Peptides against a protein of PDB entry 4N3Y. Designs and how they scored, part 6

Target 1, 83 residues: chain A of PDB entry 4N3Y
Amino acid sequence: ETRDQVKKLQLMLRQANDQLEKTMKDKQELEDFIKQSSEDSSHQISALVLRAQASEILLEELQQGLSQAKRDVQEQMAVLMQS

## One batch from the design tools (peptide; aimed at target 1 S55)

Design b1_p10_2_s4 (made by RFdiffusion4, then SolubleMPNN; from b1_p10_2, 4 letters changed)
Fold by OpenDDE base, seed 1:
Structure b1_p10_2_s4 (fold): chain B 83 residues (1-83), chain C 83 residues (1-83), chain A 10 residues (1-10)
Amino acid sequence: as target 1 above (83 residues)
Amino acid sequence: as target 1 above (83 residues)
Amino acid sequence: SLEQQLEAAR
């Protein structure tokens, strides 16, 4: 009986160790994945933020340019009508 | 000796099971974290993509408007100079 | 370590 118990415990220990090793490996892979995913997402978001900011500045400049162009045409027309 | 071996194996088995349970819990927490992080990043990137696309369309429209405004002033000036 | 102990038991 004691011998049988030793055999049983040895088997259970091997099974537990195998499962532990597999689980530890899976955990490490997930940690590595999280780290890489975090870096990739951070860089992608940063790039899009900068692009959005750049286009917003250009939008404002073009809006100002359009408004000034309309004012200029009005002034030019007024000058010509008086000549 | 056999009795001592049984005691040793029982202790090692308990330790292995405790470590296994902890590692499995940690793994599950990482899986949940990855899932949530992935969803958050995906939505944030999607929102920024849409914002960038919208501003790009507006940029093109404003550029066209500015160009047309300049053409209009030229035409109006020409008409007035001929009158 | 526990890992070394478990490996030794295999």
Scores: peptide ipSAE 0.115, ipTM 0.420, DockQ to the pose 0.006
OpenDDE base, seeds 2, 3, 4, 5: peptide ipSAE 0.076, 0.068, 0.066, 0.057; ipTM 0.450, 0.452, 0.492, 0.492

Design b1_p10_3 (made by RFdiffusion4)
Pose (drawn by RFdiffusion4):
Structure b1_p10_3 (pose): chain A 83 residues (1-83), chain B 83 residues (1-83), chain P 10 residues (1-10)
Amino acid sequence: as target 1 above (83 residues)
Amino acid sequence: as target 1 above (83 residues)
Amino acid sequence: ELQSLRDDLD
């Protein structure tokens, strides 16, 4: 029946077009997420740079500590040996 | 001509449903791109994290080793002084 | 190793 059929097809077309709009909205959200995901991984690398810096500083201090310890032991040994 | 109109609406519905199928396929491709990109970056970053924590536990033990080395040398000085 | 980690992070 041509009249009822036109009404049914119009309802279906409306529903298909609403669904298409929503799926396009979803695509857009996924595209934005690709961008946010990329930014998050960059921030992870920054945190890693902070860890490397703290480690370089600590290593440097330990190197200085070893040098100072050698120098002072050399003086202590020199006196102990001047006897 | 509600019959010609019905034929037109059937064509429009077919075109909309084909568009929906394609856009759903596109969404799937984006979800797959996100997943592949996250896996890759995670591999890289987990590797940088493993190197960082290895440096950290080692440098911690070196703080201990420095103190211990100073104590050992000090005991040597105590023996050398028994003369 | 820290220098190598620094070059990789740069």

Design b1_p10_3_s1 (made by RFdiffusion4, then SolubleMPNN; from b1_p10_3, 5 letters changed)
Fold by OpenDDE base, seed 2:
Structure b1_p10_3_s1 (fold): chain B 83 residues (1-83), chain C 83 residues (1-83), chain A 10 residues (1-10)
Amino acid sequence: as target 1 above (83 residues)
Amino acid sequence: as target 1 above (83 residues)
Amino acid sequence: ELEELRALLS
């Protein structure tokens, strides 16, 4: 019967609409999640980059200091050898 | 003493180097994680987009069907009124 | 528009 068909189609349409809205909502939530996750990770990586830079500078300074210390020891030995 | 200073600096240099290597490794791991996470999420979003498109098409088809069903009911009523 | 459709069918 046509009347029953109309009622069936109305139900199907509501169900389809609910599914569409749900899907769109889920999509938006995932897009927001990705955006936020990417931004958070970007900040974390930036922090680690700065940390690496600090370590690099420290390494260079320590190398220079070590080289100088080595030279100082050698100079002290030379002085002792002269005496 | 200079000798003790050298030993101290050597230790500091090794510690700094270890920290630098650790930081660089952690940075790389996070970059890899972000890349993989982004790709996975992109695929998931694409799947949801297709699902939404399918629902949208269904909605349009159901609307057309419902409109036709409504007209059919009205036509049937008109026939009954004539009899 | 989806809300309009839901309202129309309710």
Scores: peptide ipSAE 0.075, ipTM 0.454, DockQ to the pose 0.024
OpenDDE base, seeds 1, 3, 4, 5: peptide ipSAE 0.137, 0.061, 0.062, 0.058; ipTM 0.421, 0.477, 0.479, 0.484; seed 1 fails the geometry check

Design b1_p10_3_s2 (made by RFdiffusion4, then SolubleMPNN; from b1_p10_3, 6 letters changed)
Fold by OpenDDE base, seed 1:
Structure b1_p10_3_s2 (fold): chain B 83 residues (1-83), chain C 83 residues (1-83), chain A 10 residues (1-10)
Amino acid sequence: as target 1 above (83 residues)
Amino acid sequence: as target 1 above (83 residues)
Amino acid sequence: DLQQLLQELS
């Protein structure tokens, strides 16, 4: 009868709403996870970028130093050979 | 009357289901996003790590080279001074 | 399954 049908539909509606709320909660948790994970990754990437940059600078300095040292040696040896 | 109430509840149930489906879809999209973003970040991090490692190796080589060059110069100059 | 239930009501 119609009354029983109403009760059944009300139950189904409650069940649907419960599922909806659960799904919405899960969605929110995923959003929070994305935010946190993204921030963590961003910080890690930034740190690695900085490390790479620092290494590059040091490499350049060492290369220049080596080149200059070579020139200095050549000059000093030339002087000694002429003495 | 009861019949009208049934129709109303059926409509509400359909609306709830529509919202549920939308939310489920959104959740799935977020999951896909998480997976893709995580993989992309992982690859980027790996690349930066490798770059940092390569730079470190080169730094060590240059440092050793510079030190050896200094020693070689000192030795050669000593020989020239004794000649 | 909610979709099945809704289908039965439609």
Scores: peptide ipSAE 0.130, ipTM 0.416, DockQ to the pose 0.008
OpenDDE base, seeds 2, 3, 4, 5: peptide ipSAE 0.050, 0.039, 0.048, 0.037; ipTM 0.477, 0.469, 0.481, 0.469

Design b1_p10_3_s3 (made by RFdiffusion4, then SolubleMPNN; from b1_p10_3, 6 letters changed)
Fold by OpenDDE base, seed 1:
Structure b1_p10_3_s3 (fold): chain B 83 residues (1-83), chain C 83 residues (1-83), chain A 10 residues (1-10)
Amino acid sequence: as target 1 above (83 residues)
Amino acid sequence: as target 1 above (83 residues)
Amino acid sequence: DLAQLRQELA
């Protein structure tokens, strides 16, 4: 009967609304999580990139220094041998 | 009247279900996005960590090499001066 | 608004 149908539909609607509210809350939490995670990852990656770049510069400087040191050894030996 | 109430509730229920379906789809898309983004970030960070570690090892080796080269110069000079 | 919708069902 119509009255029973009204009650059934009211129940179904309440259930749908409850599920909708939960799902909307979950969605919002995921959005917030994504935003925060994106910021954290971006900062961490940026820090690692800067560290890697600094290390690479130092590597080049040390390689040049080692090569120059070798040349200096050879020059010093040559000077002394000709003294 | 009851008949009108039934029609109203049916409409409201359809609207709620439509919104529910959309919200559930959005939530699922966010979950998939988070999963993929997490994998991408994890792999990128891991690669940068490995690169940084390899660079640091090479830095130590080059520093040691430069120090030893300096000592070798001094030793060679000493030997030649005493010849 | 779910709160309003719930109230309408009451």
Scores: peptide ipSAE 0.187, ipTM 0.438, DockQ to the pose 0.009
OpenDDE base, seeds 2, 3, 4, 5: peptide ipSAE 0.111, 0.102, 0.100, 0.106; ipTM 0.469, 0.467, 0.503, 0.501; seed 5 fails the geometry check

Design b1_p10_3_s4 (made by RFdiffusion4, then SolubleMPNN; from b1_p10_3, 6 letters changed)
Fold by OpenDDE base, seed 1:
Structure b1_p10_3_s4 (fold): chain B 83 residues (1-83), chain C 83 residues (1-83), chain A 10 residues (1-10)
Amino acid sequence: as target 1 above (83 residues)
Amino acid sequence: as target 1 above (83 residues)
Amino acid sequence: SLQELLEQLS
């Protein structure tokens, strides 16, 4: 009957609203998580990039230094052999 | 009246279900996004870590090489001076 | 809101 149908629909509506509220909360938590995770990852990647760049610069400088040291030893040998 | 109330509740229930469906879809899309973003970030960070580690090993080797080159030039000078 | 409407109908 109509009265029973009203009660049934009210129950179904309350259940739907409860599920809606829960789902909306879950969605918001995921949005916040994504935002925070994105910030954390971006900062971590930036730090690693800077470390890698600094290391690569030092690698170039050390390679140049080693090559120059080799040239210097050869020049020193030549000077001493001609003394 | 009761009949009008039934129609009102039916409309509200349909609206709630439509909103529920949309919100659940949005939530699922965010879950999938988080999963994919996590995988991408993890792989990028891992690659940068490996690059940094390889560079640091090479830095040590080059520093050792430069130090040895300095010692070698000193030894060569000593040998030639005593010849 | 839907919640307010539910409260009115309950």
Scores: peptide ipSAE 0.119, ipTM 0.408, DockQ to the pose 0.008
OpenDDE base, seeds 2, 3, 4, 5: peptide ipSAE 0.059, 0.027, 0.055, 0.029; ipTM 0.472, 0.460, 0.479, 0.457

Design b1_p10_4 (made by RFdiffusion4)
Pose (drawn by RFdiffusion4):
Structure b1_p10_4 (pose): chain A 83 residues (1-83), chain B 83 residues (1-83), chain P 10 residues (1-10)
Amino acid sequence: as target 1 above (83 residues)
Amino acid sequence: as target 1 above (83 residues)
Amino acid sequence: SFREELESLL
């Protein structure tokens, strides 16, 4: 039946076009997510740089501490030996 | 000509359903791109994190070793003083 | 250095 069939096909076409719009919306959200995911990995690398900095500072302090300890032991030994 | 109209709507519905199939395929490709990009970057970042925490635990033990080294040298000074 | 390597990734 040609009349009922036109109405059914129009309903189906509307539903297919709505579904196409929604799927395009989803694609867009995925494209945006690629961008956000990339920024999140960058922020992870910044946190890692912060950890490296704190470590460099600590290592430096320990180097200085070893030097100071040697120098003062040298003086203590020099006195103990002047006797 | 509701019969010609029916033929037209059937063509339009076929074109819409083909477009929906293609766009769904595109979405899948984006989800796959996101997954591959995340796996890659996680590999790189997990490697940087392993190196950072190794530096941290080691430097912690070096704080301990420095104190201990100073104590050992002090005991040596105490022995050298018994003379 | 390890810090300079991390900074170069940014």

Design b1_p10_4_s1 (made by RFdiffusion4, then SolubleMPNN; from b1_p10_4 with R3L)
Fold by OpenDDE base, seed 1:
Structure b1_p10_4_s1 (fold): chain B 83 residues (1-83), chain C 83 residues (1-83), chain A 10 residues (1-10)
Amino acid sequence: as target 1 above (83 residues)
Amino acid sequence: as target 1 above (83 residues)
Amino acid sequence: SFLEELESLL
């Protein structure tokens, strides 16, 4: 009868709302996870980028130093050979 | 009356179901996003780590080369001075 | 699924 049907629908509606609330909560948790994970990854990536940049600078300096040292040696040896 | 109440509840239930389905879809999309973003970040981080490692190796080689070159020059100049 | 069950009741 209609009364029983009403009660059945009310129960179903409550169940649906409960499930909806749970799903919404889960969604929020995932959003929070995304935010946190993204920030962590971003910081890590930034650190690695900076490290790579620092290494590159040092590489360039060492390369220049080695080249200059070679030139200096050549010049000094030439002088000694002429003495 | 009861009949009208039944119809009202049926409408409410349909609305709740629609909202639930949408929310579940959104959740799934977020999960997919998390998976994809995590994989992308992982690959990027790995690449940067490898690059940093390669740079470190090259730095060490250059440092050793410079030090050896200095020693070689010193030795050769000493020989020339004794000749 | 729950949604399918719910839909079947509507």
Scores: peptide ipSAE 0.118, ipTM 0.417, DockQ to the pose 0.010
OpenDDE base, seeds 2, 3, 4, 5: peptide ipSAE 0.067, 0.028, 0.057, 0.035; ipTM 0.440, 0.462, 0.469, 0.463

Design b1_p10_4_s3 (made by RFdiffusion4, then SolubleMPNN; from b1_p10_4 with R3L E7K)
Fold by OpenDDE base, seed 1:
Structure b1_p10_4_s3 (fold): chain B 83 residues (1-83), chain C 83 residues (1-83), chain A 10 residues (1-10)
Amino acid sequence: as target 1 above (83 residues)
Amino acid sequence: as target 1 above (83 residues)
Amino acid sequence: SFLEELKSLL
């Protein structure tokens, strides 16, 4: 009868709402996870980029030093050959 | 009356179900995003780590070369002073 | 699923 049908629908509606709330909560948790994970990754990537940049600078300095040292050696060898 | 109440509840239930489906879809999309973003970040981080490692190796080689060059210059200078 | 069941009842 109609009354029983009403009761059934009310129960179903409550169940649907409960499931909806749970799903919405799960969604929020995932959003929070995305935000946190993204920030963590961003910081890590930035750190590695900076490290790479620092290494590049040092490489350039060492390359210049090595080149100069080689020139110096060549010059000294030339002097020796002239003596 | 009871019949009208049934109709109202049926409408509410349909609305709740529609909202539930949408929310579940959104959740799934977020999960997919998390998976994809995590993989992309992982690959990028790995690449940067490898690059940093390669730079370190090159730095060591250049440092050794520079040190040897300096020693060579010092030796040549000593020879010159003995002549 | 719950949603499919729910749809079948509506």
Scores: peptide ipSAE 0.120, ipTM 0.415, DockQ to the pose 0.010
OpenDDE base, seeds 2, 3, 4, 5: peptide ipSAE 0.040, 0.039, 0.042, 0.060; ipTM 0.472, 0.472, 0.470, 0.481

Design b1_p10_5 (made by RFdiffusion4; failed a check: too like the target's own chain)
Pose (drawn by RFdiffusion4):
Structure b1_p10_5 (pose): chain A 83 residues (1-83), chain B 83 residues (1-83), chain P 10 residues (1-10)
Amino acid sequence: as target 1 above (83 residues)
Amino acid sequence: as target 1 above (83 residues)
Amino acid sequence: QALEILIEEF
């Protein structure tokens, strides 16, 4: 039946076009997510740079501590030996 | 001509449903791109994290080793002083 | 890399 059929097809066309709009909205959200995911990996690398800095500072202090310890032991040994 | 109209709507519905199928395929490609991108970046970052925590545990033990080394040298000074 | 070399030398 040509009249009922036109109405059914118009309803279906509307539903298909609404569905297309929603799926395009979803694509857009995924494209934005690719961008956000990228920024999050970057912030992780920054946290890693902070860890490297704290470690470089600690290593430096330990190097200085070893030097100081050698110097003062040298003086203590020099006195103990002046006797 | 509600019959010509029906044929037109059937054509429009076919075109919409083909568009929906294509856009759904595009969405899938984006979800796959996100997954692949995340897997890759995670590999790189988990590697940088492993190196960072290894440096940290080692430098911690070196703090201990420095104190211990100073103590051992002090005991040597105590022995050298028994003379 | 430079930090690992320094830790090794130390």

Design b1_p10_5_s1 (made by RFdiffusion4, then SolubleMPNN; from b1_p10_5, 6 letters changed)
Fold by OpenDDE base, seed 1:
Structure b1_p10_5_s1 (fold): chain B 83 residues (1-83), chain C 83 residues (1-83), chain A 10 residues (1-10)
Amino acid sequence: as target 1 above (83 residues)
Amino acid sequence: as target 1 above (83 residues)
Amino acid sequence: DALERRLEAL
């Protein structure tokens, strides 16, 4: 009868709302996870980028130093050979 | 009356169900996003790590080369001074 | 959709 049907529909509606709320909560948790994970990854990437940059600078300095050292040696040897 | 109430509840239930489905879809999209973003970040991090490692190796080689070059120069100059 | 199917069955 109609009354029983009303009660059944009310129950179903309550169940649907409960599921909706749960799903919404789960969604929020995922959003929070995304945010946190993204921030963590961003920081890690930034750190690695900086490290790479520092290494590149040092490489350039060492290369220049080596080249200059070679030139200096050649010059000094030339002087000694002429003495 | 009860019949009208039934119809109203049916409508409300349909609306709730629609919202539930939408929210579930959104959740799935977020999960997919998390998976993809995590994989992309992982690959990027790995690449940066490898780059950093390669740079470190090159740094060590250059440092050793410079040190050896200095030693070689000193030895050669000593020989020339004794000649 | 389980809820929709159940609703339609009423």
Scores: peptide ipSAE 0.156, ipTM 0.444, DockQ to the pose 0.006
OpenDDE base, seeds 2, 3, 4, 5: peptide ipSAE 0.106, 0.115, 0.107, 0.105; ipTM 0.485, 0.518, 0.515, 0.510

Design b1_p10_5_s2 (made by RFdiffusion4, then SolubleMPNN; from b1_p10_5, 7 letters changed)
Fold by OpenDDE base, seed 1:
Structure b1_p10_5_s2 (fold): chain B 83 residues (1-83), chain C 83 residues (1-83), chain A 10 residues (1-10)
Amino acid sequence: as target 1 above (83 residues)
Amino acid sequence: as target 1 above (83 residues)
Amino acid sequence: SALEQRLQQL
């Protein structure tokens, strides 16, 4: 009868709503996870980028130093050979 | 009357179900996003790590080369001064 | 959906 049907539908509706709320909560948790993970990754990447940049600068300095040192040695040796 | 109430509840149930399905879809999309983003970040981080390592090796080589060059020059100049 | 199917069974 219709009364029993109403009660059954009400139960189903409550179940659906409960499931909906759970799913919404899960979604929110995933969003929070995405946000946190993204921030963590971003920080790590930024740190590595900076480190790479610092290394590059040092490499350039060392290369320049080595080249200059070579030139200086050559010049000094030339002077000594002429003395 | 109960018949009208049944129809109303059925409508509400369908609405709830539609909303549930949408939310479930959204959740799935977020999961897919998480997976893809995580993989992309992992690859990028790995690449940067490797680059940093390569730079470090080169730095060490240059430092050693510079130090050795300095020693060699000093020795050669000493020989020239004794000749 | 599962809910729709259940509803149709009423």
Scores: peptide ipSAE 0.190, ipTM 0.462, DockQ to the pose 0.006
OpenDDE base, seeds 2, 3, 4, 5: peptide ipSAE 0.114, 0.114, 0.119, 0.119; ipTM 0.496, 0.498, 0.498, 0.494

Design b1_p10_5_s3 (made by RFdiffusion4, then SolubleMPNN; from b1_p10_5, 7 letters changed)
Fold by OpenDDE base, seed 1:
Structure b1_p10_5_s3 (fold): chain B 83 residues (1-83), chain C 83 residues (1-83), chain A 10 residues (1-10)
Amino acid sequence: as target 1 above (83 residues)
Amino acid sequence: as target 1 above (83 residues)
Amino acid sequence: DELERRLEAL
């Protein structure tokens, strides 16, 4: 019967629209999550890179200082041996 | 007319279903992207953390070495002044 | 697709 067919199609259409709205909402939430997660990760990575670079500079300075200190000790020992 | 109503509802249902399928596909692609991006970011962050920690250990060792070298110089100078 | 199958079954 055409009447029953109309009622069935109306129900199916409502169900499809409800599912569509739910899926669109979920998709939007995922897009928002991706955007936020990408920003957070990018900031964290940038901070870690900067910290690593700062530590590398400090390491180079300490290595230079240690090398100079060793040379100074050697020079003082040379003077001591000549006295 | 009921006949025209059925045809209209059938068209609307097909359109809703097409949109639903498209939206579901897009949602799945976003979920897959989130999973992959999260794994990649987690690996990169872990690598940076390990590098930073290794650098911190090296810094401490160099600081200790520099302090010892300075003490050694002071001791040698003290001996030199007594000679 | 479940909705398409149901629609075709009408």
Scores: peptide ipSAE 0.139, ipTM 0.437, DockQ to the pose 0.006
OpenDDE base, seeds 2, 3, 4, 5: peptide ipSAE 0.087, 0.090, 0.098, 0.081; ipTM 0.472, 0.471, 0.510, 0.509

Design b1_p10_5_s4 (made by RFdiffusion4, then SolubleMPNN; from b1_p10_5, 8 letters changed)
Fold by OpenDDE base, seed 1:
Structure b1_p10_5_s4 (fold): chain B 83 residues (1-83), chain C 83 residues (1-83), chain A 10 residues (1-10)
Amino acid sequence: as target 1 above (83 residues)
Amino acid sequence: as target 1 above (83 residues)
Amino acid sequence: SSLEQRLQQL
C-alpha cells in the first residue's frame, strides 16, 4: 500500500508540475503581450495627439486668414461705394 | 525509507499546488488587465480618430471659404480699377 | 525555480 501511495504521489506531482509549467508559460506570454500592447497603444495615441495638435494650429491660421480676407473685402466695398 | 519518501512527496506536492494556485491567480489578473486595457485604449483611439476627422472637415470648409473670399476681393479690385 | 527543477527530477 505504501509503495502504491508513493507511485500515486509521484504521478500527481508530475501532473502538478506539468500544469505549473504550462501556467507559467501562459503567464509569461500574457506579460509579453501586455508590454507590447502598451507600447503600441502609446505610440499610436501619441501620433494621433500630435496630428490633432498640428491640425488645430492650421485651423487657427486659416481662421485668421479668412477673417482678414473678409475684412479686406469689406474695406474694398466701402472704397467702391465711396467713389 | 518508503515512509519518509511518502512524506517528502506529500510536502513537495503541497508546495507545487500552492505555487500553481498562485500562478493561476496571477494569470487571471493579467487576463483581466489586458481586457480592461484593450477596452480603454480602443475607446481613446476611437475618440481621437473622430476628433481628427471632424477637424479635417472643418479645415476643408475653411480652405474653401478662404479661396472664395480671395476671389471676391480680386473681383472687387477689378471693378474698382474699371471705374 | 528550484522547486520546478526538483519537480522535474521526479
Scores: peptide ipSAE 0.160, ipTM 0.448, DockQ to the pose 0.007
OpenDDE base, seeds 2, 3, 4, 5: peptide ipSAE 0.099, 0.067, 0.109, 0.098; ipTM 0.483, 0.444, 0.484, 0.496

Design b1_p10_6 (made by RFdiffusion4; failed a check: too like the target's own chain)
Pose (drawn by RFdiffusion4):
Structure b1_p10_6 (pose): chain A 83 residues (1-83), chain B 83 residues (1-83), chain P 10 residues (1-10)
Amino acid sequence: as target 1 above (83 residues)
Amino acid sequence: as target 1 above (83 residues)
Amino acid sequence: ALVLRLQALE
């Protein structure tokens, strides 16, 4: 039946076009997510730079501590030997 | 001509459903791109994290080793002083 | 640069 058929096809066309709009919205959200995912990995690398910095500072202090310890032991040994 | 109209709507519905199929395929490609990108970045970053925590545990033990080394040298000074 | 810094630390 040509009249009922036109109405059914119009309903289906509307539903297909609504579905197409939603799926395009989803694509857009995925494209934005790619961007956000990228920002998040970058922030992870910044946290890693912070860890490296704290470690460089600690290592430096330990190097200085070893030097100081050698120097003062050298003085103590020099006195102990002046006897 | 509701019959010519029906044929037109059937064509339009076929075109919409083909468009929906293609856009769904595009979405899938984006989800796959996100997954591949995240796997890759995670690999790189998990490697940087492993190197960072290794540096940290080692430097911690070196703080201990420095104190211990100073103690051992002090005991040596105590023995050298018994003379 | 971070890789070089971690390498220097190692």

Design b1_p10_6_s1 (made by RFdiffusion4, then SolubleMPNN; from b1_p10_6, 5 letters changed)
Fold by OpenDDE base, seed 1:
Structure b1_p10_6_s1 (fold): chain B 83 residues (1-83), chain C 83 residues (1-83), chain A 10 residues (1-10)
Amino acid sequence: as target 1 above (83 residues)
Amino acid sequence: as target 1 above (83 residues)
Amino acid sequence: DLEERLDRLE
């Protein structure tokens, strides 16, 4: 009967709405996770880039120091050979 | 009438199901995006870690070279002073 | 699944 059809459709509609609400909640949780994960990754990558840049600057300074030290040794050896 | 109620509920159920399918599709797209983004970030971070480690090794080598160069200069100066 | 059930009711 039509009355039984109405009751059946009402039950199905409630079930569909329950599933919709659950799926919408899950979707929102994923969006929040993506946002947080993107922020965390961006911060971590930025920190590593800065560390790499700092190490590169230190490398340049050490290379310059080593080159100067070698030049100083060469000058002293030249003086010693002349003496 | 009950017949009109059935038709109304059928329409509402169809609309709810359409919304559910759309939301489920969007959720799947977000899951795929999270997976891809996580892989990309992991690869990028690993590459930066390896670059940082390589720079650290080079720094140690340059520091050792600089220290040895300074020792060599000191030895040559000592010889010069004795001559 | 819901579509199949709905089609059966229509």
Scores: peptide ipSAE 0.124, ipTM 0.436, DockQ to the pose 0.007
OpenDDE base, seeds 2, 3, 4, 5: peptide ipSAE 0.061, 0.077, 0.057, 0.062; ipTM 0.471, 0.467, 0.510, 0.498; seed 2 fails the geometry check

Design b1_p10_6_s2 (made by RFdiffusion4, then SolubleMPNN; from b1_p10_6, 5 letters changed)
Fold by OpenDDE base, seed 1:
Structure b1_p10_6_s2 (fold): chain B 83 residues (1-83), chain C 83 residues (1-83), chain A 10 residues (1-10)
Amino acid sequence: as target 1 above (83 residues)
Amino acid sequence: as target 1 above (83 residues)
Amino acid sequence: SLEERLDRLE
């Protein structure tokens, strides 16, 4: 009967709305998680890039120092050979 | 009347189902995006960590080489002073 | 599915 059909449709509508609200909540949580994860990863990547750049500068300075030290030794050796 | 109520509920139920399906699709797309983003970020971070570690090893080797070069110069200078 | 159940009511 029409009365039973109305009751059935009302129940189905409540169930659909409950599922919709739950799914919308879950979607919002995922959006928030994506935003937070993106910010955290971006921050970590930026820190690692800066650390790598700092290490590159230090490496170049050490290479220059080592090259200069080798030249100094060669010059001293040349003086010894001339004495 | 009951007939009009049934028609109204049927329309509302269709609308709720349409919104539910759309929201579920959007949720799935976000889950897929999170998974892909996590894998990409993890790969990039791992590559940066390995690069940083390789640079650390090179820095230590250069420091050892520089220290040895300084010692060699000091030894040659000591020989000059004794000549 | 809920859609299939709705179709059965129509």
Scores: peptide ipSAE 0.113, ipTM 0.434, DockQ to the pose 0.007
OpenDDE base, seeds 2, 3, 4, 5: peptide ipSAE 0.049, 0.044, 0.069, 0.054; ipTM 0.433, 0.436, 0.507, 0.488

